Peptides against a protein of PDB entry 2AUS. Designs and how they scored, part 55

Target 1, 323 residues: chain A of PDB entry 2AUS
Amino acid sequence: ADIKREVIVKDDKAETNPKWGFPPDKRPIELHIQYGVINLDKPPGPTSHEVVAWIKRILNLEKAGHGGTLDPKVSGVLPVALERATRVVQALLPAGKEYVALMHLHGDVPEDKIRAVMKEFEGEIIQRPPLRSAVKRRLRTRKVYYIEILEIDGRDVLFRVGVEAGTYIRSLIHHIGLALGVGAHMAELRRTRSGPFKEDETLVTLHDLVDYYHFWKEDGIEEYIRKAIQPMEKAVEHLPKIWIKDSAVAAVAHGANLTVPGIVKLNAGIKKGDLVAIMTLKDELVALGKAMMSTQEMIERSKGIAVDVEKVFMPRDWYPKLW

## One batch from the design tools (peptide; made by RFdiffusion4, then SolubleMPNN)

Design b2_p13_4_s2 (from b2_p13_4, 7 letters changed)
Fold by OpenDDE base, seed 3:
Structure b2_p13_4_s2 (fold): chain B 323 residues (1-323), chain A 13 residues (1-13)
Amino acid sequence: as target 1 above (323 residues)
Amino acid sequence: SELEEEISALYAA
């Protein structure tokens, strides 16, 4: 998520009309909610689905969806996309995750050996999905980006771990325990990051949402509920972006594929097949799509389909048809 | 509110 992507400008003369669209910072509160994502602190106990149902009840919403399941016993960062933004969770599913885990060892192991063995689990690991997973139980490689040991107290090891999406921390801990020769299990787990969403000032509880909704509806104070909801554009911060001309926005909002002439600027390092965010020059999310060209091809070519548009978010009327 | 009590119960569980 933290990879700064270079921005390559194709058209340095392209301007945007300030009267068109609704930039994330200029949305009325109702519209902000319609295109919002909550960085929820999921409590331990309920399922991620139950928590989404609660948010819908609290905020009087018709639709919401979460950015990746947490087990009932697992707390922490659960992005919940609201209403028109619900489908933005597609961008969060493949995003890296961070956890703080408590591992309990089934035997005594010297601290130096614990540290050495856990360091060996940084990089590529082989995992088999658990039986309860809807994922086919095939062996698969996953990346462990980092392991940071926070505390060792006898047989209890508290650690931070950054992982590729769909890495099972329970399975990682099991394998660490096997490598240590004593066995281990996951005692506690908290998710501290899901792509661009982390433990920060944007993290809110279900109680906060109740209070903030009450302040808005009963007292007319929108500040708290506005702050508690992030714009849907937050959920795509980690994706490579393509910024398009105002004249291309309405076409893409109608589900047309993005063609090369519509590109104003783009991130470096886009590969064919990558999930990309199509943005306006006001950093509004128009759509998600699949790159049909590399960044280099999008620069060098004068025509062709740059992005196969998969999911449109922007309403069709925010920008005029200029074709 | 009944909703606040239900949520409080959810976090206490």
Scores: peptide ipSAE 0.025, ipTM 0.685, DockQ to the pose 0.754
Fold by OpenDDE base, seed 4:
Structure b2_p13_4_s2 (fold): chain B 323 residues (1-323), chain A 13 residues (1-13)
Amino acid sequence: as target 1 above (323 residues)
Amino acid sequence: SELEEEISALYAA
């Protein structure tokens, strides 16, 4: 997720009108909520769907969606996109995840052997989804980006693991246990990261949301609920970005594909077929789409469809129609 | 509130 992408400027003279749009830091509280994502600390016990239903009740919302299911027993980082931002979760589903896991070994294993075997599970692994998964139970490859052993206490191994989306930590632990020759199971699991969302000062509980909503509605104090909700733009920080001219914003907000002349600046390393975020010059999310060109093609070409627009987020009226 | 009790029950389970 922390891939710093180079920004290539295509039009260095492009300006933005400060009167148009609503930058993420300047949204009125109601609008901030409508385009918000909560970095929720999901408790153990409830399903991710139950937690989303609770958030909707607490905040009096019509719709919300989560950025990737946590099992009932799994706690930690659950991004919940609100109202108009609900569909931004599609940017989070393919994002890398980090977990802290407690693995319990079914026998005694020397620490050096534990460390050596767990290191072998970094890289490409073959997994089969659990029976309870809605995903077809086909064998698939997944990346384990890193394993960091935090503590070894006899048969209990606490470790941090960074993984490709849809890697099953329970299955990883089972295979580690088999490789150790004693067997193992997942005792505890917490998700510490989901793409750009991590355990930080933005992580909030359901209780925090109750209190913060009360402070806003009853006491007129907006600051807590404002801090508890991240702008939807946070949910696309990990994606390659294309920044567009003010004159192109309204067309894209109406569902028109982005053409090459609309591009002001873009990230390096965009490939054809990549999911990209289309941004204003004020870093407002206009839409998600599929890149139809590489970064290089978007620089070199004077015309053509740069992005096939799939999901519009920005309202049609934030920017004027300039055509 | 009933809501706080219901939420507290979610964390206590």
Scores: peptide ipSAE 0.030, ipTM 0.737, DockQ to the pose 0.498
Fold by OpenDDE base, seed 5:
Structure b2_p13_4_s2 (fold): chain B 323 residues (1-323), chain A 13 residues (1-13)
Amino acid sequence: as target 1 above (323 residues)
Amino acid sequence: SELEEEISALYAA
C-alpha cells in the first residue's frame, strides 16, 4: 500500500469540467454509502460472512462484500464494500496483510535463539494450505515481508508480521516452533492491515455503525456515518492508476476498453497483465481493468488498447457521451 | 435495541 508511484504526465493541457461526476469528498450521503467501504474492526467469534450480514441489516443495504476472510477467532481489519462498491473487494484480495500474533512455545528457548530463528523466516517460505481451505492443498511459496518481535515473556512471543496475501500465520507459527525444536501454536491473532486499510481513525465497530446510523436517521446528523464510511477509491489506493480525459470517461463507464489517446497521466512501472485502476482527473474510480501495455508503451504509442476493462463502477450518466 | 444486544453478544464471544 505504501509504494510511492511516480506519476507521468502525457497530456499537461487536459482540463476537467467541474460540473461532471461526483468527487469522492463531494458525494451526497446516500451516494457516499452506495459507493462506500467500511474499515470494520471484526470482533472475534462471528464469521466474516455473518459480520457482512450484520452490516447489511444495520445500514439497510441490499449488497455488501468483504476484502478477505478472517477466521471466526481472528479479530481486526475487515474492509466491507457496500452496494455499488461491492466488487471493489477484488482489488483487496491480492493486497498484502499485516497481523499481530501471539505464539505460545511448547518448551523453554533462550530469547537470543527465538530472535535469530524468527529472522530466518523473513523472505520466501513454503506453505501448505490448511485442510479447511477451499484452495487446492498444493505446496506454494509466500513472502514474509517483515517480522517484528514486540514482546517475549517466557514461552509467549508477541510479534507483528507483514505477509503476502494468502499466507497462513498458523502455519508460519507451526514452522517456527519446529525450527526452535520445541514446537509452537498460535494463541491469538489480529489483522492490523489489509492493503490500504489499517488500524487508524477510520476503524469502526458494529456498535459504532448502529449509533452512527441512528444519529443520521433519527437526529438528522450525517457527519458520523459519513466519516465511518470511506469512499470506494480508498480500496484502490495501492493499485497503479491511469487518469483519463473527460471525453473517455463515458465510454469506459459503458464498458469500452481504454485506448491510448484517452490517457492524461499514469503511474510508472505498470506491466502488461497488471490490475490497474482507471480514474478521472477528479480522482473518481471509473473501472478496474487489466493493463494490455506497459507504462512505457502507453507513453510511446499513439493508438491501441491500453486497458482491458473488467469491472465498471461509475454510473453511465455521470459524464456526457463525447463520441 | 434487540440489534445492539445481538451485536454485544458477538463481541463478548
Scores: peptide ipSAE 0.025, ipTM 0.684, DockQ to the pose 0.501
Fold by OpenDDE base, seed 2:
Structure b2_p13_4_s2 (fold): chain B 323 residues (1-323), chain A 13 residues (1-13)
Amino acid sequence: as target 1 above (323 residues)
Amino acid sequence: SELEEEISALYAA
C-alpha cells in the first residue's frame, strides 16, 4: 500500500474551478457520511457482516460494505464503506494485509529453529482455502511479503506478517507447524492493516461511533463523527491515479469512458488491465476503472479510450456538462 | 441505551 508513485504531468496549465465539486475536506457532514469509510476496530466475536449491520443501525444508514472479511474470532482493522461509497471496497479487496498472530506449537522447538523455518515462509506459498470459505477450494499461490517474530515464549510465537490479499494466516501457521515437525495452530489473530487503513488515530470502535453519533444528533457537535469517518478517497490511496480536467468530469460521472484528451496528470507504471482511480484536480474520486492503456501509451497517444469506467462514485451534478 | 447494551454484549462474546 505504501508504494510511492511518480506523477507525470501532461497538461501543466490545467486549472480547476473552485466552485465545482466537493473536495474531501470540504464536504458537509451529511455528504461526508454519504461518501465515507470507517476504519473500524472489529471486536472478536461477531462476523464482519454483523458489524456492518451494527454500523448501519448506529449511523441510520441504508447501505454499507466491508473491505475484506475478518473471521468472527479475528479483531482489528475492518474498513467499512458507507452509503454512496459502499462499492469503494472493491479497491480494498485486492490490497495487501498485515496481521499480528499468536501461534501455539504442539511441541518443544529450539528458538533458532523456529526463526530459521519461519524465515523460509517469506515469499511465495501454496495455499488451499479453508472449508468454511465461500472461495473455490483450489490450490493457489500467495505472497508472504514479510514475517517479523515479535516474541517467542516456549511454545507461543507472536509474529507480524504482511501478506497478499486472500492469504489465510491459519493455513500459514498450520504449514509452519508441519515444517517444524511438531504441528501448530493459530491461538489469536488481529489484522493491523488493510491496504491504506492501519492501526492509527483513525481507528474507531463501535462504542466510539455510538458516542460520536449521539454528540452530533443530540448536541449538534459534528467534529467527532467527522473525524471518525474517512473520505472515500482514502480507500483508493494505494491505487494508481489519473487526474482529469474539469471538462471531462461530468462525462465520466455519467458513465462515459475516459479518453486520452481528458488526462491532466497520471501515475507512472500503469499497465493495461490495472485497476485505476479517476480523480479530479481537487483529489475527488470520480470513478474506478480498468486501464485500457499503459502510462506510456496515455502520454504518447492523442486519442483513444484510456480507462474503461467500471464504477462511478461522483454525482452527475457536481461538475457542469462542458460539451 | 438498548443499543449500547447490545454493543457491549458483542465485545463480551
Scores: peptide ipSAE 0.028, ipTM 0.736, DockQ to the pose 0.600

Design b2_p13_4_s3 (from b2_p13_4, 4 letters changed)
Fold by OpenDDE base, seed 5:
Structure b2_p13_4_s3 (fold): chain B 323 residues (1-323), chain A 13 residues (1-13)
Amino acid sequence: as target 1 above (323 residues)
Amino acid sequence: SELEEEITALYES
């Protein structure tokens, strides 16, 4: 999520009409909720599905979805996309994750050996999904981006770990324990990051949501509930972006593929097959789609399909039809 | 509220 992407400008004269659309920071509260994502602090105990059901009850919503399952006993960052934003979770499922884990060793190991062995687990690892996973139990590679040991107290090892999506921390700890020769198990686990969502001022509890909804409905104070809900555009911050002309927005909002002439600016390093976010010049999310060209091809070509549009988010009437 | 009590019970379960 923290990778700064270069922006390449194709049309430096392109302007946007300020009367069209609803920028993420200028949505009425009801519309903000309809296109919102909550950075929820999931408690230990309930399933991710139960927590989503609670959010729908608290906020009087018809639809919501989460950005990646946490086990019942696992706490921390659970992005929950609301109403019309529900499908934005598809951008979060493949995103990197961070956890803080407590590993309990089944024997005494010198601290220097613990540190040396855990460092060997940075990089590519081979994992098999646990039996309870809906994923087929095939051997697969996963990336461990970093391991940071926070504390060692005898047989208890507290550590931070950044991982590729679908890395099983329980399995990682089991393999570390085997490599140490004494065995180990996962005592505690908290997710501290899911793509662009992290432990920061936007993290809220279910109790916070109850209070903030009450302040809005009973006291007329919208400030708290507005801050507790992030715009759906937050959920795509980690994706490569393509910004389009005002004249192309309505066509894409109707489900038309993005063609090369509609592009104003784009991120460097887009490859064919990448998931990309199509944005307005006001940083509104229009759609998600599959890149049909590289960044270089989108710059050099005058025509052709740049993005195969997979999911539209923007309403069809926010921008005028200019075709 | 009944809702707060129900949520608190979810944290203790």
Scores: peptide ipSAE 0.028, ipTM 0.733, DockQ to the pose 0.425
Fold by OpenDDE base, seed 4:
Structure b2_p13_4_s3 (fold): chain B 323 residues (1-323), chain A 13 residues (1-13)
Amino acid sequence: as target 1 above (323 residues)
Amino acid sequence: SELEEEITALYES
């Protein structure tokens, strides 16, 4: 379950001017695209980079980036951030992932033993990245949040798995096979979740994007392409948030660090060093940054740097400079 | 379209 973060209100009298900014649901279609993220159903075959190149071609975009590589043979949820939103992928890279995997066993194993051994792989596991990974091949701990066996048919085991970012399912299956004593390999893999993006009504194919772009450009129907693109704010739903005063927005949009007086409300449980989303009171993403204080420190202190701003998304002119 | 054919080829590969 997406743990709803508690919201602590620091300033209950703070108001927002409705004339300033562009709330995620009120962006003109061109602006919506500029600050968009596609929940793409990546086909098996192409690389994640090739698919991003295709999206740029289809939608006539200069820039795009994906929220975490899928191998060529792996299908499913690939968030693709567009144009001005491209760097929001940094919020998605560390996000948890879910997969449905088909594991093929190299020998016969009783179902009870399969279930027992797979349950032992829930929690902390030690793995080494595969040879094909751009990541340095060092042993590292990763979390397996859950394993749900969906079906066992002889040597074929279909299962759902929730994992920490950068957990290699192929390596997990290999280790399960070793633990079972018969060996195993990954027959099929689909990613069903990447942080806030999942298999739902927002999931679209490359073909859908072709059609929807055509309907917009040739027929003047923007509805389909608008629905196919999520606002960039979707890509930060899983992060702890800090909501700021209208008077602080322009400064942060210019790259200034967020100071404690600018905070209106914030999520509970922020720790120093956490990646946080800085939001307007209209739930517009201003910036991503590193928390320099805990939630408690941000409540108790009257001054100081609350967030070291790492990446600004909001244009400088959406809110006036009020200083 | 050539684009649709090229995309279709991505699923057939």
Scores: peptide ipSAE 0.031, ipTM 0.747, DockQ to the pose 0.589
Fold by OpenDDE base, seed 2:
Structure b2_p13_4_s3 (fold): chain B 323 residues (1-323), chain A 13 residues (1-13)
Amino acid sequence: as target 1 above (323 residues)
Amino acid sequence: SELEEEITALYES
């Protein structure tokens, strides 16, 4: 999520009509909800699916989906995409995650040894998915981006860990315990980040959502529920972006592939096969797709399919058909 | 509300 991406401009004269579309900050409340993502503080206890079901009940929604399962006992950041935004969660599944974990050691270990051994677990690790995981139980590598020890109190080790998607912290702690020679288990786990979603002012509870929905429906106060729901564009902040001409928006919204002439600007470092977000010049999400060209190819070529459009989010009528 | 009670029960479980 923290990857700063350079923006390369292909057409510096491209303008956008202010009458077309609905920029993320200008959506009516009902439309904002239809294209929303909640940064939910998942409580410990319920499953991620139960929590999504509750959000649908609270907000009177037909559809919602979460940006990556948290185990029942795990609390913290659970992005929940709403209604027409539900499919944006596919952008969050491959995103890095951060956790704060409490590891309990099964024996006494000197602090210096704890610190030294935990540092060795930064980088590539070998994991086997838990039995309860829908993922095939094959050995796989996962990247640990960083481990930050927050506190050591005897046998209790509180640490922050940044990991590749689908890294199992319970398995990491088990292996750390083995490397320490005493064994260990995960006492507590909280997810503090899922891609662009983190513990910040946008983090809300189920109780907050009940209250905020009530304030809107009964008192006519939209402010709270509006702040509690992020625009779906938040869920793609970590992706490489391609910004397109107004004349290309309706075609892409109809499911047409993005061709090179439609590109106004794009992020550097796009590779063939990358998941990319197709944006308007007003930073509205049109679609997600697979890059069929690199950034360099998209700059150098005058024609061809730049993006294979996989998921359209924008309604077909927000921009006029100009082809 | 019944909904708030049910949500509270989810946090206590």
Scores: peptide ipSAE 0.031, ipTM 0.748, DockQ to the pose 0.561
Fold by OpenDDE base, seed 3:
Structure b2_p13_4_s3 (fold): chain B 323 residues (1-323), chain A 13 residues (1-13)
Amino acid sequence: as target 1 above (323 residues)
Amino acid sequence: SELEEEITALYES
């Protein structure tokens, strides 16, 4: 969901000091890594946790975390947030996902019927979490945003699917098979998107990371490892944003809630209770928090708590205390 | 490197 959000300017006179902070494009390589996210191509075989452990070993890191579990057999897009950025993965957990799946049918079905029935699964579906899930096995609705059939070869159906977070593709395929009257199972699955992370030039393997780290440490070439790591701000691109005054940054970086006077600009369509990213005017991530007001309330009000700050990312010293 | 061999083995497993 590339939802382009409108930006509403509340204070058009607000300026930022270029000497304060570290914009994503101006971080020294060590700092870039400390606030980085890797768009990893997870191989089939290992768990997502094992792959995170490998990244920590390869890059000599103390901490890392992934943006949503892939099953061992599932390959593809696994965002891995590094070091000080580790907790940015909480922004990726609720993000939409895309997969390419191979469904194997347990009987012969006319192609036209396959296409018609699969189209009916676009929209809201009822799912029950699998037994292996730590999630309570309550029936829940999930959105299937789109299904695109790529290929039909007899009983094998290759398709792309965009889904709400926590939609089980295995369960979807099972239900499609039931609706077709023949049954079906998931033969293969690859994740092609996790929120803002997709299959693109930023996708890297574990082997790439080994090579790129070697080029940096042994040859002094930082370019490859720099390109292999995205700034943590990438992991919040899909969130509604609030941009704040330089004078508010240090307070938020100390864990203070964002008040309405600190807002310079914000995205349209923020609702009370939404997860929002608090940004500097240089597009640096300060914190994640819960919106306590709508966009409209943040515009109309002169005071009050706009965002309950839940997780600070920015160091306290990047911006001066101006209070 | 020993690390590259271990990773290669991870992909082959």
Scores: peptide ipSAE 0.029, ipTM 0.742, DockQ to the pose 0.603

Design b2_p13_4_s4 (from b2_p13_4, 5 letters changed)
Fold by OpenDDE base, seed 3:
Structure b2_p13_4_s4 (fold): chain B 323 residues (1-323), chain A 13 residues (1-13)
Amino acid sequence: as target 1 above (323 residues)
Amino acid sequence: SELEKEITALYES
């Protein structure tokens, strides 16, 4: 998620009309909620679906969706996309995750050996999905980006781990335990990051949401609820972006594919088949789509379909039809 | 509120 992507400018003369659209920082509170994502601190106990249902009840919402399931016993970062932003969670599903885990060893192991063996699990690992997973139980590779041991207390190992989406920490701990020769299990797990969402000042509880909604509805104070909800654009910060002309926005908002002439600037390193965010020049999310060209092809070509638009978020009327 | 009590109960369960 922290990969700074270079921005390549294709049209340096492209301007945007300040009267069109609703930039993330200029949305009225009701519109901000309609296009919002909550960085929720999920409590241990409830399912991710139950927590989403609570948010809908608290905030009087019709729709919401979460950015990747946490088990009932797992706490921490659960992005919850609201109303019209609900489907932005599809951008978060493939995003990397970070956890803090407590591993309990089933035997005594020297600390130096624990550290050495856990370091060997950085990189590619082979996992089989657990039986409870709806995913086919095929062996698959997953990346462990980093393991940081925080504390070792006898048989208890507290560690931070960054992983590719769909890496099972329980399975990782099981394999570490096998490699140590004593066995191990996951005692505790907290998710500390889901793509661009992390433990920071934007992290809120269900109680915070109750209070903040009350302050808005009963006291007329919108500041708290406004800060508790991130713009949907936050949920795509980790994606490669393509910024488009004002004249292309309405067409894409109607579900038209993005063609090369509509591109103003784009991130470097886009490959064919990548999930990309189509943005306005005001950093508004128009749509998600599949890149049909590389960055290089989008620069070199004068025409063709650059992005197959899969999901539109922007209303059709925010920008005028200029065709 | 009744809602706050229900949420508190959710955290205590």
Scores: peptide ipSAE 0.030, ipTM 0.741, DockQ to the pose 0.609
Fold by OpenDDE base, seed 5:
Structure b2_p13_4_s4 (fold): chain B 323 residues (1-323), chain A 13 residues (1-13)
Amino acid sequence: as target 1 above (323 residues)
Amino acid sequence: SELEKEITALYES
């Protein structure tokens, strides 16, 4: 999520009409909720599905979805996309994750050996999904981006770990324990990051949501519920982006593929097959799609399909039809 | 509220 992407401008004269669309910071509260994502602090105990059902009850919503399952006993960052934004979770499922884990060793190991062995687990690891996973139990590689030991107290090791999506921390701890020669198990786990969502001022509890909804409905104070809900555009901050002309927005909002002439600017390093976010010049999410060209091909070509549009988010009437 | 009590019970479960 923290990778700064260069922006390449194709059309430096392209302007946007301020009367069209609804920028993420200028949505009426009802519309903001319809296109919102909550950075929820999931409690330990309930399933991720139960927590989503609670959010729907609290906020009087018809639809919601989460950005990646946490086990019942696991707490922390659970992005929950609301109503019309529900499908934006597809951008979060493949995103990197961070956890803080407590590992309990089954024997005494010198601290220097613990540190040395845990460092060897940075990089590519081989994992098998647990039996309870809906994923087929095939051996697969996963990336461990970093391991940071926070504290060692005898047999208890507290550490931060950044991982590729679908890395099983319980399995990682089991393998670390085997490598140490004494065995180990996962005592506690908290997710501290899911792509662009992290432990920050946007993290809210179910209790916060109850209070903030009450302040809005009973007291007429929208400020708290507005701050508790992030715009859906937050959920795509980690994706490569393509910004399009006002004249192309309505066509894409109707499900048309993005063609090269519609591009104003784009991120560097897009490859064919990448998931990309199609944005307006006001940083509104129009759609998600699959890149059919590289960044370089999108710059050099005058025509052709740049993005195969997979999911539209923007309403068809926010921008005029200019075709 | 009844809702707050139900949510509190979820954190304690």
Scores: peptide ipSAE 0.030, ipTM 0.733, DockQ to the pose 0.452
Fold by OpenDDE base, seed 4:
Structure b2_p13_4_s4 (fold): chain B 323 residues (1-323), chain A 13 residues (1-13)
Amino acid sequence: as target 1 above (323 residues)
Amino acid sequence: SELEKEITALYES
């Protein structure tokens, strides 16, 4: 379950001007695309980079980026951030992932033993990245949040797995096979979740994008392409949030660090060093940054740098300069 | 379209 973060209100009298900014649901279609993220159903075959190149071609975009590489043979949820939203992928890269995997065993193993051994792989595991990964091949700990066996058919084991970002399912399956004593390999893999993006009504194919773009450009029907693109704010739903005063928005949009007086409300449980989303009171993403204080420090202190702003998304002119 | 053919080829490969 997405853990609903508690919201602590610091300033209950703070109001927002309805004339300023562009709330995620009120963006003109062109602006919506500029600040959009597609929940793409990546086909098996192409690389994640090739798929991003295709989306740019289909939608006539200059820039796009994906929320975490899927191998060529792996299908499913690939968030693709567009244009001005491209760098929001930095919020998705560290996000948890879910997969459905088909593991093929190289020998016969009793079902009870399969279930028992796979349960031992829940929690902290030690793995080495595969040779093909761009990541340095150092042993590292990763979390397996859960393993749910869906079906066992002889040597074929279908399972759902929730994992920390950068957990290699192929390596997990290899280690499960070793623990079972017969060996195993990954037959099929589909990613079913990447942070806030999952298999739902927002999941679209490359074909859907072709059709929906055509309906917009040739027929003047924007509804389909609008629904196919999520606002960039979707890509930060899983992050702790800090909501700021209208008077602080322009400063942060110019790259100024967020100071404590600018905070209206914030999520509980922010720690120093956490990646946080700085939001307007209209739930517009202003910036991503590193928390320089805990939630408690941001409540108790009257001054100081609350967030070191790392990446601004909001244009400088959406809110007036009020200083 | 050439684009549709190229996309279709991505799923057939």
Scores: peptide ipSAE 0.034, ipTM 0.760, DockQ to the pose 0.606
Fold by OpenDDE base, seed 2:
Structure b2_p13_4_s4 (fold): chain B 323 residues (1-323), chain A 13 residues (1-13)
Amino acid sequence: as target 1 above (323 residues)
Amino acid sequence: SELEKEITALYES
């Protein structure tokens, strides 16, 4: 999520009509909810699926989906995409995650040794998914981006860890314990980040959602529920982006592939096969798709399919057909 | 509300 991406402009004269579309900050409350993502503080106890079912009940929604399962006992950041935005979770599934974990050691280990061994687990690690995981139980590599020890109190080690999607912290702690020679288990785990979603002012509880929905429906106060729901565009902040001409928006919204002439600006470093977000010049999410060209190819070529459009989010009528 | 009670029960479970 923290990758600053350069923006390359192909057409510096491209303008957008202010009458077309609904920018993320200008959506009526009902439309904001239809294209929303909640940064939920998942309580310990319920499954991620149960929590999504509760959100649907609280907010009277037909559809919702979460941006990556948390185990029942795990609390913290669970992005929940709503209604028309439900499929945006596919952008969050591959995103990096951060956790705060409490590791309990099964024996006494000098602090210097704890620090040294935990540092060795930064980088690539080999993991086998847990039995309960929907992922095939094959050995796989995962990246540990960083380990930050927050506190060591005897046998209790509190640490922050940034990891590649689908890294199992319980397995990491088990392997750290083995490397320390005493064994260890995960006593507590909280997810503090899922891609662009983190512990910040946007983090809300199920209780907050009940109250905020009540304030809206009974008291006519939209402010709280509006703040509790992020625009779906938040869920793609970490993706490479391609911004398109107003004349290309309706075609892409109808499921047409993005061609090179439709591109106004794009992020640097797009590779063929990358998941990319197709945006309007008003930073509205039109679609997700697979890059069929690199950034360089999209700059150098005058024609061809730039993005294979996989998931359309924007309604077909927000922009006129200009073809 | 019944809903609030049910949600509270989810946090206590």
Scores: peptide ipSAE 0.032, ipTM 0.749, DockQ to the pose 0.569

